# Designs tried in a protein design run: peptides against a protein of PDB entry 3NZW. Part 228

Target 1, 212 residues: chain A of PDB entry 3NZW
Amino acid sequence: TTTLAFRFQGGIIVAVDSRATAGNWVASQTVKKVIEINPFLLGTMAGGAADCQFWETWLGSQCRLHELREKERISVAAASKILSNLVYQYKGAGLSMGTMICGYTRKEGPTIYYVDSDGTRLKGDIFCVGSGQTFAYGVLDSNYKWDLSVEDALYLGKRSILAAAHRDAYSGGSVNLYHVTEDGWIYHGNHDVGELFWKVKEEEGSFNNVIG
Target 2, 222 residues: chain B of PDB entry 3NZW
Amino acid sequence: QFNPYGDNGGTILGIAGEDFAVLAGDTRNITDYSINSRYEPKVFDCGDNIVMSANGFAADGDALVKRFKNSVKWYHFDHNDKKLSINSAARNIQHLLYGKRFFPYYVHTIIAGLDEDGKGAVYSFDPVGSYEREQCRAGGAAASLIMPFLDNQVNFKNQYEPGTNGKVKKPLKYLSVEEVIKLVRDSFTSATERHIQVGDGLEILIVTKDGVRKEFYELKRD

## One batch from the design tools (peptide; made by RFdiffusion4, then SolubleMPNN)

Design b2_p26_3_s2 (from b2_p26_3, 14 letters changed)
Fold by OpenDDE base, seed 5:
Structure b2_p26_3_s2 (fold): chain B 212 residues (1-212), chain C 222 residues (1-222), chain A 26 residues (1-26)
Amino acid sequence: as target 1 above (212 residues)
Amino acid sequence: as target 2 above (222 residues)
Amino acid sequence: STEHYKQLEAAYESLIARSQEELLAE
């Protein structure tokens, strides 16, 4: 798995691969590793798929309850804290989660929190999470700047996942791409890794070690 | 180390059509390469036009299916006989599986039915309850043999158009019921030829707006 | 130990049950 999120002048880019390996029971190239918590909040999934899916879906319910009770949208900080508190209660129980809670509120602006099953909660501008995270960071950090255009930022997110998919056996399938703005998240489609690879190779002259 | 889990072999396959869904499974039950039964159904009608199979350790599969069937009954009692939707069923099954997170049901679960729009739906679960709606899924012993074939034949991509926030789906070319049944039969025939844990019989449950229909076909008995 | 897993299972079942109740109340 490789997931990433980063903040830039245009909001937040979220990009994830779609490969899931569960031994001999379930193997998929089309797993959704982004949970749409609400129109303004996204959660990413790394580690145990069931743990992430179950608890992030639960988080969605908690966010909805908050909106019903408080008659306002929940903050990204509060949403991430709810999840963090929950997983902390189960520390040592064997949960496996590496998640990013991404959203945009008027009060906070574009915001990313990393939350894991060890009880870590971090606010930050750039996160790559998963077995392919190092490969993603290699591309992302080298090309990141705050002033990226939306187009360039989307491409950078996609390209970073591609790098991980190329090198990490546990990452691949396709890239699911999101742009989070003050008006909510926008899904920018599913991009097949194979097709993307050849396109990038042709356009950038990258991956010269692969003879097509 | 005591392993409370066994593998009873077999293969299951779900395919979603436009206004129907299919869930199929072979009827062979095996332990340690010995055939226990040549006719042990593993695909079940659970009511409300939901069919279910949990393939792997048969005892766990049976237990899970039984629990889900009971859940359907309770849902009716609590909601004035309201029909359980396929998406709600999926969520319920997730809870059943995840409730045993640390002592899991060692099964690959697939359900099939119709969504609220009357479109075919297939949901696949891992042993601990992660799930996804898919156009097709094979599970069990011959899944690795069948899935690549399905990917080539079932050109259904759960792909949304960019910029539509998942509101606009790409056009899908749906297969007819006859085409799907043929595909299923061919898949299981091929699997039987290549895998000793698959064979004897093929049971196919077809879900439409009119209900659940069952079909049975003979497979190789060696 | 098997007993440890059973205890964890029970804890999770309780949590799931509560979560389900909350979901149904929405």
Scores: peptide ipSAE 0.032, ipTM 0.735, DockQ to the pose 0.025
Fold by OpenDDE base, seed 4:
Structure b2_p26_3_s2 (fold): chain B 212 residues (1-212), chain C 222 residues (1-222), chain A 26 residues (1-26)
Amino acid sequence: as target 1 above (212 residues)
Amino acid sequence: as target 2 above (222 residues)
Amino acid sequence: STEHYKQLEAAYESLIARSQEELLAE
């Protein structure tokens, strides 16, 4: 798995691969590793698929309840804290979760929190999470600028996942790409890693070690 | 070390069509190299136009299916016989599976039916309840053989056009019921030739707006 | 231990049940 999120002048880019390997069980190239919590809030999934999917879906329900009670959208800080508190209660129980809660509120602006099953909760501008995270960081950090255009930022997110997919056996399938703005998240499609690889190779002259 | 889980072999396959879905399974039940039964159905009509199979350890599969069927009954009781939607069924099954997170049902679960728009739907679950909606999924012993075959035969890539907020799906070429049945039969025939845990019979449940239809085909008995 | 897993399972089941009740109240 490789998931990433980063803040830039245009909001947040979220990009994830879609490969899941579970030994003899569900090997998928089409796993959705982003949960759309609400129109303004996304959760990413790394680690145990069931743990992440179950609890982030639960989080969605909690966020909705908050909105109903308070008559306003939940903050990214509050949403991430709910999840963090939950996983902390189950610390040592064997949960495996590495998640990023990404969203936009008027109060906070574009915001990313990393939350994991070890009880870590971090606010930050750039996170890569998963077995391919180092490969993603290599590309992302090298090309990251706050002033990226939306187009360049989307491409960078996609390209970073591609790098991870190329090097990490546990990452691949496709890239699911999101742009989080003040008006909510926008899904920017599913990009097949194979097709993307050849396109990037042709356009950038990258991956010259691969003879097609 | 006591392993409470057995593997009864077999293979299951779900395919979603445009206005139908199929869930198929062989009827072989095996322990190790011994055939327990040549006709043990593993695909079930659970009501509300939902078909279900949980392949792996048969005892766990049967237990899970039974629990889900009971859940359907209770849902009807609580909601004035309202039909359970396939997405709600998927969520329910997730809860059933995840409730045993630390002592899982040792099964690969697939359900099939129609979504609220009348489109074919297939959901696949891991043993602890992670799930996804897919166009097709094979599970069980020959899944690794069948899935690549399906990928080559049917471009089920649910790819959305960039920038469309998921509103514009790439045109899916849907197969007809007859084409899907043929594909299923071919898949299981191939699996039977390559894998000892697959064989004897093939049961296919076809879900349409008119209900669930069952078809049976013989496979090799070797 | 098996007992530890049973306790965790029970805890999760309880949490799941509560979550379902909350969802039904929406």
Scores: peptide ipSAE 0.028, ipTM 0.774, DockQ to the pose 0.024
Fold by OpenDDE base, seed 2:
Structure b2_p26_3_s2 (fold): chain B 212 residues (1-212), chain C 222 residues (1-222), chain A 26 residues (1-26)
Amino acid sequence: as target 1 above (212 residues)
Amino acid sequence: as target 2 above (222 residues)
Amino acid sequence: STEHYKQLEAAYESLIARSQEELLAE
């Protein structure tokens, strides 16, 4: 698995691979590792798929309850804190979660929180999470700028996942790409890793270790 | 070490069409190399145009299906006989599975039906309740043999045209009911020839707006 | 059709009967 999110002048880019290796039960190249919590909030999935999906869906319900009670959208800080508190209560129970909660509120601006099953909660500008995270960081950190255009930012997210998919056996399939703005998240499609690889190789001269 | 779980073999297959869905399974039940039954249905009509199969350890599968059927009854009771939607059914099954997170049902669960727009829907679950809506899914012994073939025959949602940078979606080309049934039959025939845990009979449940139809075909017994 | 379901039932019964016979013979 490789998931990433980063903040830039245009909001947040979220990019994830789609390969799932769950032993002999589920081997898929088309797993969604982004949970659409609500139209304004995304959660990413690394670790146990069921743990992430179950509790991030639960989080969605809690966020909705907040909106009903307070007559305003929940902050990203508050949403991530709810999840963090929950997983902390189950510390030692064997949950496996590495998640990023991504959203854009008027008060906070573009915001990313990392939350894991060890009880860690971190606010930051750039996160890569999963077995391929080091490979993604290698590309992302080298090319990251706050002032990226939306187009360049989307490409950078996609390209970073591609790097991980090329090197990490547990990452691959396709890239699911999101852009989070103040008006909500926008899905920017599913990009086949194979097709993307050959395109990038041809255009950039990258991946010269592969002879084809 | 004592293993409370067994593997009863078999294969299941779900395919979503435009205005229909299909869920199919063989009828062979096996333990190791011993055939327990040549006719043990594993695909069930659960009501509300929802069909379900849980393939793997048969005792767990049966228990899960029974629990879900009960959930459907309770839903009707609580909601004035309102039809359970396929997405709500998926959520319910997730809760059933995740409730046993640390002593799971060792099954691969697939449900099929129609979504609220009348479109075919297939949902696949892991043993602990993660699920995804898919255009098709194979599960069980011959899943690794069948799934690559299906990927070439069935279009998936959210696919984009190459070279468009994810801006243009591929048009969905749906197969007819007859084409899907043929595809299923061919898949299971091939699986039977290659895998000892698949065979004897094939039961296909077809879900349309008019209800659930069942078809049966004999498979090889070797 | 009704005829289709009758044929289906007959097929099921045949398969069940064969299964039982084989299991008893082993």
Scores: peptide ipSAE 0.000, ipTM 0.746, DockQ to the pose 0.020; fails the geometry check
Fold by OpenDDE base, seed 3:
Structure b2_p26_3_s2 (fold): chain B 212 residues (1-212), chain C 222 residues (1-222), chain A 26 residues (1-26)
Amino acid sequence: as target 1 above (212 residues)
Amino acid sequence: as target 2 above (222 residues)
Amino acid sequence: STEHYKQLEAAYESLIARSQEELLAE
């Protein structure tokens, strides 16, 4: 798995691969590793698929309840804290979660929190999470700028996942790409890694070790 | 080491069509190399146009299906006989599975039905309740044999137009009910020939707006 | 221990039940 999120002048880019593995077997190439919690809030999934899917969906319910009670959307900080508190209560129980809670509120602006099953909760501008995270960081950190255009930022997210997919056996399938703005998240499609690879190779001259 | 789980073999297959869905399973139940039954249905009509199968350890599968059926009844009771949607059913099944997170049901669960727009829907679950809506999914003993075939025939993965040097993909088209049934039959026939845990009979449940119909076909008995 | 897992299972079931009720109330 490789998931990433980063903040830039245009909001937040979220990009994830879609490969699921069972041991050495590729179980699926089409796993959705982003949970759309609400129109302004996304959760990413790394680690145990069931743990992430279950608890992030639960989080969505809690967020909705908050909205109903308070007549205001929950903050990204509060949402991430709810999740963090929950997983902390089950520390040592064997949950496996590496999650990024990405969202926009008027009060906070575009915000990313990393939350994992060890009880870590971090606010930050850039996170890559999963077995391919190092490969993603290699591309992302090298090209990241706050002033990226939306187009360039989307490409960078996609390209970073591609790098991970190329090197990490546990990552691949396709790239699901999101842009979180002040108006909410926008899905920017599913990008097949194979097709993307050849396109990038042709356009950038990258991946010269592969003879096509 | 105490292994509380058995594997009763078999294979299940779900395919979503445009306005229908199918869920199929063989009827062989086996333990190790011994056939327990040549006719043990594993695909069930659960009401509300939802069909379900949980393949793996049969005892767990049966328990899960029973629990889900009970959940459907309770849902009707609590919601004035409102029809349970397929997406809500999926969520319910997730809860049932994840409730046993540390002592899981040893099953691969597939449900099929129609979504709220009347489109075919298939949901697949891992033993602990992670799920996704898919166009097709095979589960069980011969799943590894069938899935590549399904990916090719249903999803047209890696199929290219002739003469295009692999550059132009074939357009995705919905399969008819007849085409899907044929595909299912061919898949199970092939699986039976290659896998000892699959055989005897094939039950196909077809979900349409008109309800659930059932078809039965004989498979090889060896 | 098996007992520990059973306790966790019960806790999850309780949480799930509550979550379902909340979802149905919407």
Scores: peptide ipSAE 0.024, ipTM 0.777, DockQ to the pose 0.025

Design b2_p26_3_s3 (from b2_p26_3, 13 letters changed)
Fold by OpenDDE base, seed 3:
Structure b2_p26_3_s3 (fold): chain B 212 residues (1-212), chain C 222 residues (1-222), chain A 26 residues (1-26)
Amino acid sequence: as target 1 above (212 residues)
Amino acid sequence: as target 2 above (222 residues)
Amino acid sequence: STEHYKEIEARYESLIARSQEELLAA
């Protein structure tokens, strides 16, 4: 798995691969590793698929309850804290979660929190999470600027996942791409890694070790 | 070392069509190399136009299906006989599975039905309740044999237009009910020839707006 | 231990039940 999120002048880019593995075999190439919690809030999934899917969906329910009670959208900080508190309660129980809670509120603006099953909760501008995270960081950090255009930022997210997919056996399938704005998240499609690879190779001259 | 789980073999297959869905399973139940039954249905009509199968350890599968059926009844009771949507059913099944996170049901679960727009829907679950909506999924003993074939025939993976040097993929097209049934039959026939845990009979449940239809076909009995 | 896992399972079941109730009440 490779998931990433980063903040820039245009909001948040979220990009994830779609490969699921069971041991040495590819179980699926089409796994959705982003949970759309609400129109303004996304959760990413790394680690145990069931743990992430179950608890992030649960988080969505808690967020909705908050909205109903308070007549206001929950903050990204509060949402991430709810999840963090939950996993803390189950520390040592065997949960496996590495998630990024990405969202927008008027009060906070675009915000990213990293939350994992070890009890870590971090606010930040750039996170890559998963077995391919190092490969993603390699591309992302080298090209990241706050002033990226939306187009460039989307491409960078996609390209970073591609790098991970190329090097990490546990990552691949496709890239699901999101842009979180003040008006909410926008899905920017599913991009097949194979097709993307050839396109990027032709356009950038990258991946010269592969002879097409 | 005590292993509470058995493996009763068999294979299940779900395919979503445009306005229908199919869930199929063989009827062979086996332990090790001994056939327990040549006719043990494993695909069930659970009501509300939802069909379900949980393949793997049969005792766990049966328990899970029973629990889900009970959940459907309770849902009707609590919601004035409102039809359970397939997406809500999927969520419910996730809860049932994840509730046993540390002593899981040893099953691969597939449900099929129609979504709220009347489109075919197939949901596949791992033993602990992670799930995804898919166009097709095979589970069980011969799943590894069938899935590549399904990917080719349903999703047209690795199929290219002639004369394009592999650059232009064939467009995705929905299969008819007849085409899907043929595909299912061919898949199980092939699986039976290659895998000892698959055989005897094939039950296919077809879900349409008109309800659930059941078809039965004989498979090889060796 | 098996008992430990059963306890955790019970916690999850309780949480799931509560979550379902909350969703129905919303």
Scores: peptide ipSAE 0.029, ipTM 0.786, DockQ to the pose 0.025
Fold by OpenDDE base, seed 4:
Structure b2_p26_3_s3 (fold): chain B 212 residues (1-212), chain C 222 residues (1-222), chain A 26 residues (1-26)
Amino acid sequence: as target 1 above (212 residues)
Amino acid sequence: as target 2 above (222 residues)
Amino acid sequence: STEHYKEIEARYESLIARSQEELLAA
């Protein structure tokens, strides 16, 4: 798995691969590793698929309850804290979660929190999470700047996942790409890693060690 | 060390069509190398146009299906006989599975039906309740043999056009019921030839707006 | 231990039940 999120002048880019593995077998190439919590809030999934999916879906319900009670959208900080508190309550129970809660509120602006099953909760600008995270960081950190255009930021997110998919056997399938803005998240499609690889190779002259 | 789980073999396969869905399973039940039964259905009509199979350890599968059927009954009782939607069914099954997170049902669960728009739907679950909606999924002994074939034949890339926020799907060429049934039959025939835990019979449940239809085909008995 | 897992399962079940009740009340 490789998931990433980063803040930039245009909001947040979220990009994830779609491969699931069972041992040495590719169980799925089409796993959705982003949960759409609400129109303004996304959760990413790394680690145990069931743990992440179950609790992030539960989080969605809690966020909706908050909106109903308070008559306002939940903050990214509050949403991530709810999840963090839950995970902390089950510390040592064997949960496996590495999640990013990404959202945009008028009060907070574009915001990313990392939450994991060890009880860590971190606010930050750039996170890569999963077995391919180091490969993603390699590309992302090298090309990241706050002033990226939306187009360049989307491409960078996609390209970083591609790098991970190329090097990490546990990552691949496709790239699911999101742009989070003040008006909510926008899904920017599913990009097949194979097709993307050849496109990037042709356009950038990258991956010259791979003979087609 | 006590192992509470067995493996009764078999294979299941779900495929979503445009306005239908199919869920198929062989009827072989096996323990190790001994055939327990040559006709043990593992795909069930659960009501509300939802068909379900939980393949792996048969005792766990039966228990899970029973629990889900009970959930359907309770849902009707609590909601004035309202039809359970396939997405709600999926969520319910997730809860059933995840409730046993640390002592899982040792099964691969697939359900099939129609979504609220009348489109074919297939949901696949891991033993602990993670699930996704897919166009097709094979589970069980011969899943690894079948899935590559399905990926080629049913390759409906659920790809959305970038920037459309999921509003524009790429054109999907849907298979007809007849084409899907043929594909299922071919898949199981091939699986039977390659895997000892698959064989004897094939039961296919086809879900349409008119209800659930069952078809049965003979497979090799070796 | 099996007992430990049962306890954890019970906690999860309770949490799920509570969450469902809250959703129904909203």
Scores: peptide ipSAE 0.027, ipTM 0.786, DockQ to the pose 0.023
Fold by OpenDDE base, seed 2:
Structure b2_p26_3_s3 (fold): chain B 212 residues (1-212), chain C 222 residues (1-222), chain A 26 residues (1-26)
Amino acid sequence: as target 1 above (212 residues)
Amino acid sequence: as target 2 above (222 residues)
Amino acid sequence: STEHYKEIEARYESLIARSQEELLAA
């Protein structure tokens, strides 16, 4: 698995691969590793798929309850804290979660929190999470700038996942790409890793270790 | 080590059409290399145009299906006989599965029906309740044999227009009911030839706006 | 231990039930 999110002048880019593995086998190439918690909030999934999916869906319910009670959207900080408190409550129960909660509120601006099943909760600008995270960081950190255009930011997210998919056997399939703005998240499609690989190789001259 | 789980073999297959869905399963039930039954249905009409199968350890599958059927009844009771939507059914099944997170039902669960727009829907679950809506999914013994074929025929993965050197993908087109039934039959016939845990009979449940229809076909008994 | 996992399952079931009730009330 490789998931990433980063903040920039245009909001947040979220990009994830879609490969699921069982041991040394590819179980699926089309797993959705982004949970659309609500129209304004995304959660990413690394670790146990069921753990992440179940509790992030539960989180969505909690966020909706907040909106009903408080007559305003929940903050990203509060949403991530709810999840963090939950996993802390179940510390030692065997949950496996590495999640990023991504959203954009007027008060907070573009906001990313990392939450994992060890009880860690971190606010940050850039996170890569999963077995391919190091490969993603290699591309992302090298090219990251706050002032990226939306187009360049989307490409950088996609390209970073591609790097991970190329080097990490547990990552691949396709790239699911999101742009999070104040008005909500926008899905920017599913990009087949194979097709993307050849396109990037041709255009950038990258991946020369593969002879076509 | 004590293993409380058995494997009763078999294969199940769900395919979503444009305005229909199908869920199919063979009727063979085995333990190891012994056939327990040549006709043990594993695809069930659960009401509200939802069909369900949980393939793997049959005792767990039966228990899960029973619990879900009960959930449907309770839903009607609590909501003035409101029809349970397929997405709500999926969420309910997730709860049933995840409630046993550390002692899971050892099954691959697939449900099929129509979404709120009348479009075919298939949901697939792992043993602990992660699920996804898909166009097609095979589960069980012959799933690895069938899925690549389904990807090409249903999802048109790796299918390109002739003469384009693999640059132009074929547009996604929904198959007719007849085409899907043929595809299912061919898939199970092929599976039976290659896998000893699949055979005897094929039961197909077809969900449309008019309800659930059942079809039965014989498979090889070897 | 088996008993430990049973306790965890019970906690999950309780939480799930509460969440469902809250969703219905919302």
Scores: peptide ipSAE 0.023, ipTM 0.796, DockQ to the pose 0.024
Fold by OpenDDE base, seed 5:
Structure b2_p26_3_s3 (fold): chain B 212 residues (1-212), chain C 222 residues (1-222), chain A 26 residues (1-26)
Amino acid sequence: as target 1 above (212 residues)
Amino acid sequence: as target 2 above (222 residues)
Amino acid sequence: STEHYKEIEARYESLIARSQEELLAA
């Protein structure tokens, strides 16, 4: 798995691969590793698929309950704290989660929190999470700047996942791409890694060790 | 160490069509190398046009299916006999599975039915309740043999238009009921020849707007 | 844009409906 999120002048880019593995086998190439909690809030999934899917979906319900009770959307900080508190209650039980809660509120602006099953909760501007995270960081950090255009930022997110998919056997399938703005998240499609690879190779002259 | 789990073998297969879905399973029940039964159905009509199979440890599978059937009953009770949607069923099954996250049901679960738009739907679950809607899924002993074939025949993975130098993929198309049944039969026939834990009989449950139809075919008995 | 807002609203309603169903089932 490779998931990433980063903040830039245009909001937040979220990009994830779609491969699931069971041992040395590819179990699926089409796993959805982003939970759309609400139109302004996303959760990413790395680690145990069931743990992430169950609890991030649960988080969605908690966010809705907050809205019903408080008559306002929950903050990204509060949402991430709810999840963090929950997983902390299961500390030592064997949960495996590496998640990013990404969203926008008027109060906070575009915000990213990393939450994992060890009880870590971090606010930050850039996170790559999963077995391919180092490969993603390699591309992302090398090309990141705050002043990226939306187009360049989307491409960078996609390209970073591609790098991970190329080098990490546990990452691949496709890239699911999101742009989070003040008006909510926008899904920017599913991009097949194979097709993307050849496109990037042709356009950038990258991956020269692979002959087409 | 105490191992509470067994493996009763078998294989299951779900395929979603345009306006139908199929869930199939062999009827062989085995422990190690001994056949316990040559006819033990593992695909069930659970009501509300939802079919379910939980393949692996049969005792866990049976328990899970029974719990789900009970959930359907209670859903009707609580919601004035409202039909349980396939997506709600999937969520319910996730809760059932994840409720035993730390002592899981040792099964691969697949359900099939129609979504709210009348389109075929297949959901697959891992033992602890992660799930995905898919066009097709094989589970159990011969899943590794069947799934690549399904990817080719159902999802048309790695199929390209001739004369395009592999640059143009063939468009996805829905298979007819007859094509799917043939595909299922061929898959299980092949699996039976290659895997000792698959055989004896094949039950296919076909879900359409008209309800659930069941078909049975004999497989190799050795 | 108005169209974008409508899309967000529609998605919001869909998610709310789903969340409510899950809540009622809990």
Scores: peptide ipSAE 0.011, ipTM 0.773, DockQ to the pose 0.015; fails the geometry check

